# Peptides against a protein of PDB entry 6FRK, part 162

Target 1, 411 residues: chain A of PDB entry 6FRK
Amino acid sequence: NEEVLNAMLKEVCTALLEADVNIKLVKQLRENVKSAIDLEEMASGLNKRKMIQHAVFKELVKLVDPGVKAWTPTKGKQNVIMFVGLQGSGKTTTCSKLAYYYQRKGWKTCLICADTFRAGAFDQLKQNATKARIPFYGSYTEMDPVIIASEGVEKFKNENFEIIIVDTSGRHKQEDSLFEEMLQVANAIQPDNIVYVMDASIGQACEAQAKAFKDKVDVASVIVTKLDGHAKGGGALSAVAATKSPIIFIGTGEHIDDFEPFKTQPFISKLLGMGDIEGLIDKVNELKLDDNEALIEKLKHGQFTLRDMYEQFQNIMKMGPFSQILGMIPGFGTDFMSKGNEQESMARLKKLMTIMDSMNDQELDSTDGAKVFSKQPGRIQRVARGSGVSTRDVQELLTQYTKFAQMVKKM

## One batch from the design tools (peptide; made by RFdiffusion4, then SolubleMPNN)

Design b2_p19_4_s2 (from b2_p19_4, 12 letters changed)
Fold by OpenDDE base, seed 1:
Structure b2_p19_4_s2 (fold): chain B 411 residues (1-411), chain A 19 residues (1-19)
Amino acid sequence: as target 1 above (411 residues)
Amino acid sequence: SLAEEALTLKKFLQLFAEQ
């Protein structure tokens, strides 16, 4: 029994290291899981794999919980939020995403650019803020970030803004001059919250970077970015461990809407490749897919048409980035869709829909669409000519449809 | 239920991506 436990824990530890979880945290988790598993209960014939997965899940949830309540803005007050982080972390983009998130919730929100180090920082912030219709402040001539931050905060306080976001300079390295500048800005504006923005794609370097920021500035919140790419999110655990601060939001793409409140359970489920069923439900609800009740009722009766498949492809296209939806499905890890594969998958969906646009109502509404085409092969040639594709492409679509329809009949 | 809708769509997406 102990040998089986050690073998399974070795596989889990390998998968967590491949997910960018810090080696020290993986060792601690292994010890905590070993202490939490009753070896006598493992002998009773219970599914040893499920028991270990549950113990691992429970210990990962504890690693994401710093035991500190996340700061929340107070309605009708002036809340100053200072952003800190390295250059290339997505800090400036995340300031705009957070501002837009609060604006959509009916908060009077503004942005201040106190990045005087990076050429074009203010132009970039101004462009993003203008597109989102967010009020902004900054200077083309003032070089002191303390002056810009102080003047901007005073201006927006006098104008009764509720959410005042201050973006600071990001540097390429842990430079003492950067930390001194951040401390001077923090002392001048007295922020209600300091947010550390971390890039998840830096992997094992997350711990050392997060620690260096926490040792110099009183970080109270963490935002993790670039969770749409190759980053499996294990660096988020390192950020919580180093900062002792909660993750409040995650960045899941390049769009201003690719930003969500951090949820512990869905995040750990995704990290373990269990998928995010809750986030998928929330995303389906946001899309008002009211027409899905009629489809579910048909699916419960084992009915599935080419039209029903077309409507599902339309719903998938409405859900936005296909990579985000796949990342909510169990067994589809973050590695399954590079940005190139997403565009290719969307192009494949559009091609299939274009083939179906050349079908008639008798073909689309048949409960056995593949049989309609098999009985009259001339239909395949008509559809192929109408959609500008090969007869093989139409046969591949019908083969896919047949696989779906057979699975619906087994549901 | 919305959970059944999301689960159905999830199964559909899974089947599409496995092909």
Scores: peptide ipSAE 0.020, ipTM 0.502, DockQ to the pose 0.095
Fold by OpenDDE base, seed 4:
Structure b2_p19_4_s2 (fold): chain B 411 residues (1-411), chain A 19 residues (1-19)
Amino acid sequence: as target 1 above (411 residues)
Amino acid sequence: SLAEEALTLKKFLQLFAEQ
């Protein structure tokens, strides 16, 4: 039994190391899992694999929990959020994503560019902020980040902004000058939260990087970026361990919407290759798909219309990038959709919806929409002309619909 | 149930990804 446990733990430890989990954390987890597993319960014929997976899951959840409550902004107050992190961590993009997240939640949000070191930092922030309609501050002439940060914070405090995000200079390396600048900015603006932004793709370097920031500045929150790539996110555990600070958000792509609140269980499930069933459920809930009781009932009866398919495409489009949704499904790796395929998939969905917008209610509400079109081929030509597509594109849509309708009949 | 919706959406997405 102990040999079997050790073999299974070796496989799990290997998988965690391949997921960029720090070797010290993997060792600690191995010891904690060994201590948490009752060998007597394993002898009783319980599924040893499930028991080990559950023990591993519990210990990973503990590693992601710093035991400190995440800072949350106070509504109706002025909340200053300072961002820190290396150049290339996605810090500037993440500032815009966080501002946009709070803006969409009805917070009065703004952005300050205190990155005077990187040429075009202010232009990049301005471009992102303008696209998102987020108020911004910065200078093309002021070179002191302390002055820019102070003036920007004061300005936006006086204008009663609720979320004031300050982007700071990143460096390519951990330099004392960077940490001194961060301390000077932090002392001047007195942030309510300091957010460390970390690139998940740096793998085993996450611990040392996160520690170096925490040793110099009072990091209170972590945001992990580039979880859309090959990074399984194991570096996030290293960041929590080093900073003793919670992960508050994750960046899951290049788009401003590719940003979500951190959830422990979904993240650990994804890290273990179990998928993100909870995040899928939560996204389904956020969409208020509760009106789908009628759809579920129709699906239980094997009824599926082109309208039902259209509504599902609308729901998928509201959920955000298709790659992220697929990455929540167990067995669909992040690599299943290359970055090119995501925009193409969304464009394909929009094209399909545009074709369906040219259909009539009889076509949309038919329980056998494909048969309606097959009986009267002139309908295909009408829809094709109405949507500006080929008759082949309409036939491809009807083929897809038929495939879905057949699947629903098998459910 | 939310689980049935999530499962339905999962199957739908899976079928869409297989295309």
Scores: peptide ipSAE 0.019, ipTM 0.474, DockQ to the pose 0.139
Fold by OpenDDE base, seed 3:
Structure b2_p19_4_s2 (fold): chain B 411 residues (1-411), chain A 19 residues (1-19)
Amino acid sequence: as target 1 above (411 residues)
Amino acid sequence: SLAEEALTLKKFLQLFAEQ
């Protein structure tokens, strides 16, 4: 029994290291899991794998909890939020995402560009802010970030803004000049919250980077970016451990709406390859797919048309990158969709939609679309010619539709 | 309902990934 436990813990430890979890945290987790598992309960015929997964899950939840309540803005007050992080971490984009999030929640929100190091920083912020209709402040002539931050904060305080976000300069490396500038800005504006932005794709470097920021400035919150990529997010545990600060949001893409509040349980479930069913439900709800009720009602009656399948493909395409949706499904770990497979999967969906665009309403709205085509084979040839595909491609689509319609009838 | 919807979407996506 102990040999089996040690073998399974070795596999879990390997998977956590491959998920960018820090080696020290993996060692500590292994010891804590060993101490929490009763070997006698494992002998009684319980599913050893489920028991180990549950013990690992509980220990990972503890590692994501810094024991400190996340800062939240107070309604009707002036809340100053300072952003810190390296260049390329997604910091500037994340400032705009957070501003847009609060604006959509009915907060009077603004942005300040205190990045004087990059010649295009203010133009980039201005473009993003203008697209989102967010008020902004910055200078083309002032080179002191302390002056810009102070003037911008004072201006927006006087205008009764509730959320005042300050973007600071980033660097490509940890530099003493960057940390001194951040400290001077923080001392001048007296922020209510300091947000460290971290790129999840840096893997094992997350601990050292997060520690270097926390040792210089009073980081109170973490935002993790680029969780839409190959990053499994294990570096987020290192950021929490090093900063002793909660993750408040995650960045899940390049769009201004690819931003969500951090949830511990879904995140750990995803990290373990269990999927994120809650995040999938939240995304489905946020899309306000008004037609979902009508579809669900049809599905409950065992009705499924080619049009219903087309609408589902449109909904999948609206949910964002197909890799993100698949990564939320238990058993479809992030490894199943290399970046190449996402574009190929989206190209497959677009090809199927293009075939359906060549169908008529009688074909699309039939509760047995495959039977309509089987009764009149000339329809297959018409659709194939109209969409520029082979008759085989149309038959493959109809075979897929038939599998779906049979599954819906079994629900 | 929402869990059944998510399960339906999951089964839908699984049928596409198995091809």
Scores: peptide ipSAE 0.019, ipTM 0.470, DockQ to the pose 0.141
Fold by OpenDDE base, seed 2:
Structure b2_p19_4_s2 (fold): chain B 411 residues (1-411), chain A 19 residues (1-19)
Amino acid sequence: as target 1 above (411 residues)
Amino acid sequence: SLAEEALTLKKFLQLFAEQ
């Protein structure tokens, strides 16, 4: 029993290290899991694999929970949120994402660019803010970030803004001058929350970086970026452990909408490759796919039309990046769709939809669309001409539809 | 309903990815 436990724990520890979990945390987790597993209960014929997975899951949930309640902005008050983090962490992009998130929720939100170190920082922030219709402040001439931050915060306080986000300078490495600048800015503006932005892809460096920020500035929240890539987010555990601060949001892509509130259970499930069924449900809910009830009822009766397939393709396109959706499916890693494959898959879906746009209601609403086309081959030629595709492309679509319809009948 | 929707969409996406 102990040999089997040790072998399975070795496999889990390897997978966690491959997910960028810090080696110290993996060792501690292994010890905690060993202490939490009753070897006597493992003798009773319980699925040893499920028991170990559950123990690992439970200990990972504890590592993501700092035991501190996340700061939340107060409605009708002026809430100053200062962002800190290294250059390339996605800090500036994340400021815009957070501002847009609060704006969409009906908060009076603004952005301040206090990054005087990076040439074009203000232009980048201005471009992002303008696209999102978010009010912004910054300077092309002022070089003191304390002056810019103070003036911007005062301006937006006087204009009764509720969410005032301050972006600061990043550096490529930990530098005392950067930390002194951050402290001067923090002392001048007296932020209600300091957010550390961390890149998930930096792997084992997450602990040392997060600790260096926490040791110098009062980090109260963490945002993890670049969780759309190969990084399974194991570095997030290191950031929480080092900062003793909760993860409040995650960045899941390059788009302004690729930003979501952090949820512990879905994140750990994804980290372990279990998928995120809850996050898939939430995304389906956000889409207000009221049309899906009618589809589910048809699917329960083994009915599936070309229109039903078209509506599902529309729903997939509304859910955003196909790679993210697949990454929420157990057994489909984020790696299944390289960034190149996502654009190709979306283009493929759009091509299939364009073919279906050239179909008539009789073809779309038939419970056996393939049979309608097989009985009258002239329909294939009409649809092909109407959509600007080959007759082969239409036949391939009908072949795919037939495979789906056969599977629906087996569901 | 929503869990069934998500499961249905998941199965559909899985099928699409396998083709």
Scores: peptide ipSAE 0.018, ipTM 0.465, DockQ to the pose 0.100

Design b2_p19_4_s3 (from b2_p19_4, 7 letters changed)
Fold by OpenDDE base, seed 2:
Structure b2_p19_4_s3 (fold): chain B 411 residues (1-411), chain A 19 residues (1-19)
Amino acid sequence: as target 1 above (411 residues)
Amino acid sequence: DLEELAKIIREFLELDAEL
């Protein structure tokens, strides 16, 4: 009924505000959800639920989608990417993560340290670049960031690099001198993309900071850092909507691999525990595992068995970072990752595999594995005893399988 | 946080047809 809908929308609005989402965006979401829901035309409760779900999902996507197409590098061209952002935003680490991402994708990638303000900036970049085997440029003697950036860009252009990342000086606060330096660097190197790096943990300050950068520098892209499961990311998402600059990547941890391309719909699906099957397929394809074609073909035909899930778990255990990949699987939502270190998440996955090791081929190879168990509840008890787990643990596995198999059938 | 938000939204989306 309308009262229950209004109560739920109030809870969603409260949670968005607690996540540091801008009050104007939260109000607009509430109005748009209400206007999308004609309660009088809804003949069945099942249609009501789907319509509410779709309306809420659509408005959550709008919170993170500025409606602007993201810049993408062109293969076989020289792409100069300038990084800007405050000190402590994770800018320098993010330059290394982005360089490593493109290098793994087979791009000829390099790094330039044009941070002359911070003592040891070049040593830090050199250390990160050397660990990742990324070519780098910088100076210990040149103090003008414009000279360093220009020389480095020219050098790597002459060497036919495809991705040329320029890290600039950060400051502790927004200062006119910082913006002037950024403009001088940008004018000298003529970047194809300017990336603003934003820390998600600063909450409501994200919008004001992102606007101040956008008003002074032609920021075309945003990267959000420190967007782990515990981060108050709503401020960062609001800042993107306010600046009309797309998020292109997110940093999800401290490791060089804790970095992923941002897609609005997959991100909201993952946030809601719906998973990211497209991102999972892309990750599986990146590993060039021998069985990838067969798995993708099964997924395209809407066929998914408990054995296919087991094989995916084996593949996931071969992939890093583990947290990123688990979050792509439907039913492995935030509650699965939230309380555990990477070791606990691996232990949980290994427990699920141990439950499946106690299943027979008829159970594993059934296109409706959950129905096999529901028709003969004694199977659940057998599997539970064989794997040393509770009957509840087996039911939870079957519930996760069912959620996944239902999504595969909709692809 | 985003996790609590996600939980509340999941709970909202999972709430039965008594709407």
Scores: peptide ipSAE 0.141, ipTM 0.721, DockQ to the pose 0.016; fails the geometry check
Fold by OpenDDE base, seed 3:
Structure b2_p19_4_s3 (fold): chain B 411 residues (1-411), chain A 19 residues (1-19)
Amino acid sequence: as target 1 above (411 residues)
Amino acid sequence: DLEELAKIIREFLELDAEL
């Protein structure tokens, strides 16, 4: 029993290390999980695997809780948010995403470009801000980021902006000159929140980088970027531990809408391959798919048509990268996404939709679509010819539909 | 139930990885 427990804990520790969780945190978690199980095993004869998973989940939730409440902007006040981070972390893109997020929520939001070091920084910010219809400030001639930040903050304070986001210079490495510039800007504008932007793809370097920023500037919030389906989320735990600051948002792609509020439990569930059903629901609700209520009512009645399946495939395509959506489904952990080429999965989905585009309304709207085709096999040959596929491909689609429809009837 | 939906989607996508 102890050997089996130690083997399972070794597998969990290996998976956490493979997910870029810091070795010190993994060791501490292992010790805490052992101590928790030794106390619970004496009481209940419960499935050891479920107890280990629950103990691991509970300890990971504690690791992402810094014990500090996240800063939130105050409505009707002027809230100054300063962004800090390395070049290539996604900092400038994240400034635009955060500005757009607050603007969509009805906040009077603006952007300031205080990056004087990077050629074309202001043009890039101006392009992003203009595309999102966000007011912006910056200079082509002023080279002091303190002057630009101070003038921009004063201007937007006088215009009664509620959210004032300041993008600062990044560097390719940690440099004393970068930290001095960041401190000078922070002292001049007196930000209500300092946000560190971190790239999740840097893996084990996350802790050292996050610590280096926190040791120099008063980081109060973290945003983790590049949490696309292939990114190992363990670096986020290292950032929280190093900064003692909450993760407030995550970036989940390159699009301006690929940005969400950080939720601890969904994130840990996803990291453990337990899925993120809550994040999937939130993302489905944010898409304002008016058709969702109609679908939910059909599902409650055990009705599922080929059209309903087609609409679900369209919804999957609208939700963004297929890998991200799959990574929200329980049991589709990071390891499953490593085997699936996203392009191949999307090409397969498009092929299935092209087959359904060759179906008629009677076939699409039938509550027993497979029976319509089984009664008249000539329909399979028509659809196969219309979509340029084999009769086997159409039969495989109908077999998949039948499995789904049988499962929906059990709901 | 959302857990049942998630199980269904899982069983569907696992069948597609065995094909």
Scores: peptide ipSAE 0.000, ipTM 0.289, DockQ to the pose 0.077
Fold by OpenDDE base, seed 4:
Structure b2_p19_4_s3 (fold): chain B 411 residues (1-411), chain A 19 residues (1-19)
Amino acid sequence: as target 1 above (411 residues)
Amino acid sequence: DLEELAKIIREFLELDAEL
């Protein structure tokens, strides 16, 4: 009934507000969900649950999608990417993460430190760049960020670098002098993209901050930092929606690999524990695993078997930092992404693989493995006994597989 | 907290809307 819907929407709205989502966006989401349900209920007699789920999902996607296509670098060209943002936003660390991301993808990438304001900025960038084997430029003697940025960009253009990342000075506050310096640097180097780095932890202040940068500098992209599992990311999402600047990447920790491309639908799916198949495919592609093409082709045809899931688990076990990838699999909740639980996550994956090792080829190679088990419940008991697990553990695996296979069928 | 938000939204999406 409408009272139950209103109560549920109130809880969702409360949670969004507690996550620092802007109250206007939360109200708009609530109104849009109601309007979508009312319209669909009148039109189709469809399952009310599916309509509500779809309406909520669609409005969550709208909260994170500014409707603007993100800038992407052009292969074989010189792409200058200027970073802007406040001090403490994680800007310098994010420059290194982005450089490392492109380097791992086979881009000729470099870093320029034009942060002359912060003592040790160049040493920090140099340390990060050296660890990642990324070429870098900066000065210990030049104090003009325009000169450093210009010389560094010219140098790396002449050396045919494809990705030239310029880290700029931050300030503790939004100061006109910061915006003037950023404009002078931008005018000198003519960046192809200006990336605003924002700290998710500042909550509702994100909107005003992002707007102030957008109003002064041609910010084309946003990177949100400190989106750890427990972070109040809603303020950052709200700021992006308010400024119509796309989030291109998110920082999910302190490590150079704690960095992922932002995709709106996969992010919401991951947030909801529905998994991130696109992120999983992207990660599998980065590994250059020979069996990956065959899997991607099956996925494109909407085919996904328990064997295909087992092969994915084997691949994940080879990948090392397990926490990030597990959260990309449907039915693996965000609780698995906590750095403290990597051993537990691996143990759980190994348990799932052990359950699958007790399955037969008919069960593993079925395009509807869950239906094979549902038609013959004695299979669940056999597999449970063979793997030394409960029938519940087998049912949980089959539920996860079903969620994944349903997503693949929608691709 | 995004995890708490995610939990509440999951619970919301998993609830049989006895509407």
Scores: peptide ipSAE 0.023, ipTM 0.613, DockQ to the pose 0.015
Fold by OpenDDE base, seed 5:
Structure b2_p19_4_s3 (fold): chain B 411 residues (1-411), chain A 19 residues (1-19)
Amino acid sequence: as target 1 above (411 residues)
Amino acid sequence: DLEELAKIIREFLELDAEL
């Protein structure tokens, strides 16, 4: 038992270090998990393994949660959101993603380009804003970002905009001139929130960069970009620890809709390969699909069938941002998302549905569909022949279903 | 890598099925 625990903790620690989590945080997590288990081992009859998993999960949640309530915009007020971050962090793209997110939520949203340093910054923002039908402000002739930001904020305040996003200049290096410019802009526009945008791919440098920004400007929120596929998420944990500021959103791809609210529990669950059921439920609820209540009720009762999975796949296929929803389904790893465009993801989902179309009602409606197939392997061969796929493809589907159904039973 | 972390943690969680 103790050797297994120590081996498991070593693997988790190695994974966190490989994910660019700061070694001090990893050591602290290891000691906190050990201390939590030693205290809980006094509880006779609990599955020691569930306790270890719960202890690891709790400590990972603490690494992502700074204990500070995230700023939220007030409806019917003018909310000024200033973006800060290094060049190449995805700041300008993230401004457009956040503006589009709030616009889709029925907020009167606008964008201001106060980046006078980067040639074509305003053209890039204008192109993104125009594609998303978001009102924008900027100048081709004004070189003072304070003037542009002030005029743009005043204009959009007078027009009763609710969300006013100000994009600032990024620099390649931490320059005192950049921080002075950011302070001058912040003092002029008096933002309700300052958002630091960080690229997750920077890894070990995330902590030092995030700290340098927090020490110079009143960063109240963090947005982490490039959390698609191969990005090292440990930099995000280090940035939260360094800034003591909550992650409010994550960028999960290149598209304007590849943007989601950050949730601590779902993120850790996804990190742990437990999927993001809460984020899936919320994203499904955002789509106002009538079948959502029945699904949520089944999930609350720990019931999940192959038919319920099929119905979810049908609902997902009706949703535009298909990529983001698959990445929330347990067993659809980052690998399912990273390798394909939206069309390939849709083709994979259609293949899974075609396999399920070859199943019978007893297989589809079983609360333990995997056990039905495991007891009678001839069913796998029948379904494989009926759908024109390999027996391996059917086994992979059943493995994904089993992972999801086991999770629903643990909810 | 989040995939490697997710893999190690999946392996950590899937060790549940063998023990």
Scores: peptide ipSAE 0.026, ipTM 0.482, DockQ to the pose 0.017

